Peptides against a protein of PDB entry 3JWR. Designs and how they scored, part 150

Target 1, 323 residues: chain A of PDB entry 3JWR
Amino acid sequence: TRELQSLAAAVVPSAQTLKITDFSFSDFELSDLETALCTIRMFTDLNLVQNFQMKHEVLCRWILSVKKNYRKNVAYHNWRHAFNTAQCMFAALKAGKIQNKLTDLEILALLIAALSHDLDHRGVNNSYIQRSEHPLAQLYCHSIMEHHHFDQCLMILNSPGNQILSGLSIEEYKTTLKIIKQAILATDLALYIKRRGEFFELIRKNQFNLEDPHQKELFLAMLMTACDLSAITKPWPIQQRIAELVATEFFDQGDRERKELNIEPTDLMNREKKNKIPSMQVGFIDAICLQLYEALTHVSEDCFPLLDGCRKNRQKWQALAEQ
Target 2, 298 residues: chain A of PDB entry 3JWR as posed
Amino acid sequence: TRELQSLAAAVVPSAQTLKITDFSFSDFELSDLETALCTIRMFTDLNLVQNFQMKHEVLCRWILSVKKNYRKNVAYHNWRHAFNTAQCMFAALKAGKIQNKLTDLEILALLIAALSHDLDHRGVNNSYIQRSEHPLAQLYCHSIMEHHHFDQCLMILNSPGNQILSGLSIEEYKTTLKIIKQAILATDLALYIKRRGEFFELIRKNQFNLEDPHQKELFLAMLMTACDLSAITKPWPIQQRIAELVATEFWEQGDQVGFIDFVCTQLYEALTHVSEDCFPLLDGCRKNRQKWQALAEQ

## One batch from the design tools (peptide; made by RFdiffusion4, then SolubleMPNN)

Design b2_p11_4_s2 (from b2_p11_4, 8 letters changed)
Fold by OpenDDE base, seed 2:
Structure b2_p11_4_s2 (fold): chain B 323 residues (1-323), chain A 11 residues (1-11)
Amino acid sequence: as target 1 above (323 residues)
Amino acid sequence: DLLEFILEPER
């Protein structure tokens, strides 16, 4: 395609030029091509291209295939969300110095997972999929969409000309796919809520050890969630705009719940309750986000900008909730 | 409320 030719021929700017090591990064000003260039830079600077002998054209095609398999009519869970998740992962690995704590296969898997974790997202949550009796709900009982996202990820990875993992040994390939699956499934917030207590307790007791395979898996799951939710850490103007996209998608679901399912949506998805957004954001930060970024900062102090951003945005949302 | 919403699919 013309897009592939343009991407493959383009000079890839440095991570410094692209600011992709910054936790404060925004994609708002970037074209789709520039987001793809950023993604190439992430793979390159993490040594993934070199270590796994990725062909540049294959990587370019894969990135474009991933981007193509996000829906354009979904307000939040689109390519830009996946891209921002991956950028946060890159920043956490580089600026947050988490790269030094992980294997190359884990890093490879996390980056692929971050880009792929919401593939073919439909702008509705697992509850809606289940309640609407969607065919996907017959295939999976739990984490319905995350299983679908992984299936889409696997489909793309196996598609002709998209096989970015072809340079891996059979064992490396199997390991990578296992980690990708675990990482994508870990983006189900229900699973996060279920597992986070173990992580926080290990941190609190100073018993956290990345040399333990179970704790490593747990950490990768927490890191995925931290990147997936990273919009909450962004500078206030960015946070506010992203919150509007989230609200738009949630309200669209709520409207569908009323129309298609004849149910009253929860406040989070109720367009009539938009005045509750500030207080709900405070609640979300307190219930979900703060402890995660505190724990992550304990693992690596260089991740503090995520925690600091989250705290600052809590204050901003609280001030709006008091008006 | 938020936690209940998030956990609904797992019930």
Scores: peptide ipSAE 0.037, ipTM 0.769, DockQ to the pose 0.777
Fold by OpenDDE base, seed 4:
Structure b2_p11_4_s2 (fold): chain B 323 residues (1-323), chain A 11 residues (1-11)
Amino acid sequence: as target 1 above (323 residues)
Amino acid sequence: DLLEFILEPER
């Protein structure tokens, strides 16, 4: 395609030029081509292209295929969300120095997972999929969308000309796919809530050890969630804009719940309760986000900007909730 | 409850 030719021929700017190592990064000013260039840079600077012998054209095609399999009519869970998740992963790996704690296969898997974790997202949550009796709800009992995202990821990875993992041994390939699957499934917040207590307790007791395979898996899950939720850590103007996108998508679901399912939506998805957004954001930060970024900062102090951003945004949301 | 909302899909 012309898009592939343009991407493959383009000079890829440095990570410094692209600012993709910054926790404060915003994609708002970037074209789709620039987001693809950023993604190439992430793979390159993580040594994934070299270590796994990726062909440049194949990587370009894969990136474009991933981007293409996000829906344009979804307000938040689109390519830009996946790209921002991957950028946060890149920043956590580089600036947050998490790279030094992980294997190359784990890094490869996490980056692929971050980019792929919401593939073909439909702008509705698992509850809606279940209640609407969608065909996907017949295929999967739990984490319906996350299973679908992984299936889409696998489909793309196996598509002709998109096989960025072709340089891996059979064992490396199996390991990578296992980690990708676990990482994508970990983005189900229900699973996060279920598992986070174990992680926090390990941190609290100073018993956290990345050499333990179970604890490694747990950490990768927490890191995925931290990157997936990283919008809450962004500078306030960016946070507000992303919160508007999230609210738009949630309200669209709520409107569909009223119309299609004849149910009253939850406050979070109720357009009529827009005035509760600030207080709900404070609640979300307190219930979900703060402890995660605190724990992540205990694993790597260089991840502090995520925690600091989350705290600052909590204050901003609290101030709005008090007006 | 936000937690209830997040956990609703498991039901």
Scores: peptide ipSAE 0.038, ipTM 0.774, DockQ to the pose 0.696
Fold by OpenDDE base, seed 3:
Parts: sequence; structure tokens; C-alpha cells
Structure b2_p11_4_s2 (fold): chain B 323 residues (1-323), chain A 11 residues (1-11)
Amino acid sequence: as target 1 above (323 residues)
Amino acid sequence: DLLEFILEPER
């Protein structure tokens, strides 16, 4: 395709030029081509291209295939969300110094998972999929969409000309796919809620050890969630804009719930309750985000900008909720 | 409640 030719021939700027090591990064001004160039740089600077012998054209094709399998009519859970999740992962690995704590296979899996974690997202949550009796709800009982996202990820990885993992041994391939699956499934916030207590308790007791395989798996899950939710950490103008995209998607679901399911949507998805957004954001930060970024900062102090951003945005949302 | 939304058990 013309797009592939343009991407494959383009000079890939440095991570410094692209600012992809910054926790404050914004993609708003970037073209689709520039997002793909950023993605190539992430793979290159994490040594994944060299270590796993990725062909440049295959990597370019894979990136474009992943991008193509996000829907354009979804306000938030689109390619830009996946790209921002991956950028936060890259920043956490580099600037947050988490790279030194992980294996190359774990890093490979996390980056693929971050880019792939919402593939073919439909702009509705698992509850809607279940209540609408969608065919996917018959295939999976739990984490319905996350299972679908992984299936889409696997389909792309196995597609002709997209096999970025062809340089791996059979054992490395199996390990990588296992980690990708676990990481994508970990983006189900219901699973996060179930598992986070163990992580926080290990941190609180100063018993957290990444040499333990179970604790490593737990950490990778928490890191995925931290990157997936990283919009809440962004500078206030960026946070507000992203919150509008999230609200748009949630309101679209609420409108469908009224029309298709004949139910009153929750406040979060009710367009008429837009004035509740600030208080709901405070509640979200307190219930979900703060403890996670606190714990992550305990694992690596260089991740503090995520915690600081979350705290600052809490203050801003609280001030709006009081108006 | 956001928690209710997140905690709605995937049946």
C-alpha cells in the first residue's frame, strides 16, 4: 500500500525529537504517520528490533495492521488510545527505569499488548455486551472484550507479512504470547480490582520481589493498568480533552442503552448528568488510580511524574466539583 | 457509582 511504502521509507526521528520518553506526552498534534514512526522508535530503542531480528517492512506492516483494526467511529477506545498506552509503557520503561527490571520477552510482550489491548473495541463495555446478548458473550463469560482483543492480536500476529515474532524460538514465542494474553486480560478493570489488594499489600509490607514469578506476573498486570489509565496523569489541558472523549463514548453507550435495551443509563453514561463528570473523576481517581500510581512509584521512584500528574488532576477536578 | 460500573459482575 502507499501508506506502507511511505512509512517504510521514512526516516524515524529520535525518541528525544519525538518526546516519547516524556510522561507529559500528547499525540493530539501528531498525524497517523507520526504515530507509526513513534511506534517504530519504541521498538527500536527497546532493542526489540535487533534482539528479535525484526524485519523493518514486517514491523511497519504490523503497526499499520494494528492501527487499521481499531475502529474510527469510537470516540476514545481507538488507535490513539492504544498508541498513548504504548507511549506510557515506553516512558515507564525508559524514563521510569522499569526496563532494567524486566526481561526482553516481557518488554516485547508488554509493548505488543499495549498497542493491541483494545483491538476492535466497539465503544461499549463488557456489561453492555452481556446485556445485549452479543455473540461474544456466548464465547466468554468473563473479560469478554479483553478476550476478543487478544484474539484480534493473535490474528494479526499470524497474518501474512505481519509476523514480527518469526525470529523467536518456539519457547520464546509461547512465553511471549502467554504474557501478551495476561497483559491484555489485565486491562479489565474488574480483574484489576480483584488483584490490586495483593500488590498493594506486598508494597506496604516491603515484601515485593520481582524475582518471584507470581509477583512478576502481578506487577506486569498492574503496569498495564497504570499505562491504560495514564490519561488521568496528563497535564490538565490534555486530561480535560481526553475526559471529553471518554465522556462522549460513555454517553454514546448510554444513548444505546436507552434505545436498544430500554434501560436508564448509569450517571457515568448519562448525557443529562454531564455536570457530575468532575465529581465522578474525583471518585475514579480515589477509588482506582491514586493507590496504583503510589505503588508503582514505590517500585520505581522515577515513575513519580505519573503520581504527581494524578494528584494534580484530582485537585483540578475537585475544584470543578465544588463549583 | 463508578465502582458499581466497574464491579458489575461479568456474569
Scores: peptide ipSAE 0.036, ipTM 0.763, DockQ to the pose 0.576
Fold by OpenDDE base, seed 1:
Structure b2_p11_4_s2 (fold): chain B 323 residues (1-323), chain A 11 residues (1-11)
Amino acid sequence: as target 1 above (323 residues)
Amino acid sequence: DLLEFILEPER
């Protein structure tokens, strides 16, 4: 395609030029081509292209395939969300120095997972999928969409000309796919809530050890969630705009719940409850986000900008909730 | 409740 030719022939700017190592990064000013260039830079600077012998054209095609398999009519869970998740992963690995704690296969898997974790997202949550009796709800009882996202990820990875993992041994390939699956499934916040207590307790007791395979898996899951939720850490103008996108998507679901399912939506998805957004954001930060970024910062102090951003945004949302 | 909402799919 012309898009592939343009991408493959383009000079890829440095990570510094692209600012993709910054926790404060915004994609708002970037074209789709520039987001693809950023993605190439992430793979290159993590040494994934070299270590796993990726062909440049194959990587370019894979990136474009991933981007194409996000829906444009979804307000939040689109390519830009996946791209920002991957950028936060890259920043956490580089600026947050988590790269030094992980294997190359784990890094490869996390980056692929971050880009792929919401593939073919429909702008509705697992609850809607279940209540609508969607065919996917018959295949999976839990983490329905996350299983679908992984299936889409696997489909793309195995598609002709998209096989970025072709340089891996059979064992490396199996390991990578296992980690990708676990990482994508970990983006189900229900699973995060179930597992986070173990992680926080290990941190609290100073018993956290990345040499333990179970604790490693747990950490990768927590890191995925931290990147997926990273919009809450962004500078306030960015945070507000992303929160509007999330609210738009949630209200669209709520409107569909009324129309298609004849149910009253929860306050989070109720357009008539727009005035509760600030207080709901405070609740979200307190219930879900703060402890995660605190624990992550304990694992790597260089991740502090995520925690600091989250705290600052809590204050901003609280001030709005008090008006 | 946000927690209730998030946990709904797991019920």
Scores: peptide ipSAE 0.038, ipTM 0.771, DockQ to the pose 0.779

Design b2_p11_4_s3 (from b2_p11_4, 7 letters changed)
Fold by OpenDDE base, seed 3:
Structure b2_p11_4_s3 (fold): chain B 323 residues (1-323), chain A 11 residues (1-11)
Amino acid sequence: as target 1 above (323 residues)
Amino acid sequence: SLLDFILEHER
């Protein structure tokens, strides 16, 4: 395709030029081509291209395939969300110095998972899928969409000309897929809520040890969530803009719930309750985000900008909620 | 997203 030719022939700017190591990064001004170039740089600077002998054209094709399998008519859970999740992962690995704590296979898996974690997202949550009796709800009982995202990820990885993992041994391939699956499934916030207590307790007791395989798996799950939710950490103007995208998607779901399911949507998805967004954001930060970024900062102090951003945005949302 | 979280927890 013309797009592939353009991407494959393009000079890939440095991570410094692209500012992809910054926790304050914004993609708003970037073209689709530039997002793909950023993605190539992430793979390159994490030594994944060299270590796993990725062919440049295959990597380019894979990136474009992943991008293509996000829907354009979804306000938030689209390619830009996946890209921003991956950028936060990259920043956490580099600027946050988490790279030194992980194996190359774990890093490979996390980056692929971040880019793939919402593939073919339909702009509705698992509850809607279940209540609408969608065919996917018959295949999976829990984490319905996350299972679908992984299936899409696997499909792309196995597609002709997209096999970025072809340089791996059989054992490395199996390990990588296992981690990818776990990481994508971990983006189900229901699973996060279920597991976070163990992580926080280990941190609190100063017993956290990444050499323990179970704790490593737990950490990777928490790191995925931290990157997935990282919009809440962005500078205030960026945070507000992203919150509007999220609200748009949720309101679209609420409208569908009224029309298709004949139910009154929850406040979060109710367009008529837009004035509650600030208070809901405060609630979300307190219930979900703060403890996670605090714990992550305890694992690596260089991740503090995520925590600081979250705290600052809480203050901003609280001020709006009081108006 | 924050909204996804709230919806999942309210149900």
Scores: peptide ipSAE 0.037, ipTM 0.770, DockQ to the pose 0.173; fails the geometry check
Fold by OpenDDE base, seed 5:
Structure b2_p11_4_s3 (fold): chain B 323 residues (1-323), chain A 11 residues (1-11)
Amino acid sequence: as target 1 above (323 residues)
Amino acid sequence: SLLDFILEHER
């Protein structure tokens, strides 16, 4: 395609030029081509292209395929969300110095998972999928959409000309796919809530050890969640704009719940309750986000900007809630 | 995602 030719021929700017190492990164000003270039840079600077012998054209095609399999008519859970999740992962690995704590296969898997974790998202949550009796709800009982996202990820990875993992041994390939699946499934916030207590307790007791395979798996899950939620850590103008996208998608779901399911939406998805957004954001930060970024900062102090951003945005939302 | 959080808390 013309798009592939343009991407494959383009000079990829440095991570410094693209600012993709910054926790304060914003994609708002970037074209789709530039987001693809940023993605190439992430793979390159994490040594994934070299270590796993990726062909440039194949990587370009894969990135474009991933991007194409996000819906354009979804306000928040689109390519830009996946891209921002991957960028936060990259920043956490580089600036947050988590790269040195992980294997190359784990890094490869996390980056692929971050980019792929919401593939073919429909702008509705698992609860809606279940209540609407969607065919996917018949296939999966829990983490319905996350299983679908992984299936889409696997489909792309196995499609002709998109096989970025062809340089891996059979064992490396199996390991990578396992980690990708676990990482994508971990983005189900219900699973986060279920597992986070173990992680926080290990941190509190100073017993956290990444050399333990179970704790490693737990950490990768927490890291995925931290990147998936990283919009809450962004500078206030960026955070506020992203919150509007999230609200738009939630309200669209609420409207569909009324129309299609004949139910009253929850306050979070109720367009008529827009005035509660600030207080709901404070509640979200307190219940979900703060402890996670605190714990992550205990694993690596260089992740502090995520915690600091979250705290600052809590103050901003609280001020709005008091108005 | 925030959506996932909201959905989990609304159950």
Scores: peptide ipSAE 0.037, ipTM 0.764, DockQ to the pose 0.171; fails the geometry check
Fold by OpenDDE base, seed 4:
Structure b2_p11_4_s3 (fold): chain B 323 residues (1-323), chain A 11 residues (1-11)
Amino acid sequence: as target 1 above (323 residues)
Amino acid sequence: SLLDFILEHER
């Protein structure tokens, strides 16, 4: 395609030029081509291209395929969300110095997972999929969308000309896919809630050890969640804009719940309760985000900007909730 | 997402 030719021929700017190492990064000003260039840079600077012998054209095609399999009519869970998740992962690995704590396969898996974790998202949550009796709800009992995202990821990875993992041994390939699957599934917030207590307790007791395979898996799950939720850490103007996108998507779901399912949406999904957004954001930060970024900062102090951003945004949301 | 969390807790 013309798009592939353009991407493959383009000079890829440095990570510094692209600012993709910054926790404060914003994609708002970037074209789709620029987001693809950023993605190439992430793979390159994480040594994934070299270590796994990726062909440039194949990587370009894969990136474009991933981007293509996000829906354009979904307000938040689109390519830009996936891209921002991956960028946060990149920043956490580089600036947050988590790269040194992980294997190359784990890094490869996390980056692929971050980019792929919401593939073909439909702008509705698992609850809606279940209640609407969608065909996907017949295929999967739990984490319906996350299973679908992984299936889409696998489909793309196995598509002709998109096989960025072709340089891996059979064992490396199996390991990578396992980690990708676990990472994508970990983005189900229900699983985060279920597992986070174990992680926090390990941190609290100073018993956290990445050499333990179970704890490694747990950490990768927490890291994925931290990147997936990283919008809450962004500078306030960026946070506000992303919150509007999230609200738009949730209100769209709420509208569909009223129309299609004849139910009253929850406050979060209820357009009529827009005035509760600030207080809900405070609640979300307190219930979900703060402890996660605190724990992540304990694993790597260089991740502090995420925690600091989250705290600052809590203050901003609290101020709005009090008006 | 944040919104998914809130939805799960309002149950």
Scores: peptide ipSAE 0.037, ipTM 0.772, DockQ to the pose 0.167; fails the geometry check
Fold by OpenDDE base, seed 2:
Structure b2_p11_4_s3 (fold): chain B 323 residues (1-323), chain A 11 residues (1-11)
Amino acid sequence: as target 1 above (323 residues)
Amino acid sequence: SLLDFILEHER
């Protein structure tokens, strides 16, 4: 395609030029091509291209394939969300110095997972999928969409000309796919809630050890969630705009719930309750985000900007909630 | 997001 040719021939700017090492990064001003260039830079600077002998054209095609398999009519869970998740992962690995704590296969898996974790998202949550009796609900009992996202990820990775993992040994390939699957499934917030207590307790007791395989897996899951939720850490103008996108998608679901399922939506998905967004954001930060970024900062102090951003946005949302 | 969390835990 013309898009592939343009991407493959383009000079990839440095991470510094692209500012993709910054936790404060925004994609708002970037074209789709520029987001793809950023993604190439992430793979390159993490040494993934070199270490796993990725062909540039194959990587370019894969990135474009991933982007293509996000829906354009979904307000939030689209390519830009996946891209921002991956950028946060990159920043956490580089600026947050988490790269030094992980294997190359884990880093490879996390980056692929971050980009792929919401593939073919339909703008509705697992609850809606279940209640609507969607065919996907017959295939999976739990984490329905996350299983679907992984299936889409696997489909793309196995598609002709998209096999970015072809340079891996059989064992490396199997390991990578396992980690990708675990990482994508970990983006189910229900699983985060289930598992986070173990992580926080290990941190609190100063017993956290990445050399333990179980704790490593747990950490990768927490890191994925931290990147997935990273919009909450962004500078206020960015946070506010992203919150509007989230609200739009949730309200669209709520409208569908009324129309298609004949149910009253929850406040979160109720367009008529938009005035509760600030207080709901405060609740979200307190219930989900703060402890995670505190724990992450304990693992690596260089991740503090995520925690600081989250705290600052809590204050901003609280101020709005008090008006 | 909290939205997803609240929705998942209301079940």
Scores: peptide ipSAE 0.037, ipTM 0.760, DockQ to the pose 0.227; fails the geometry check

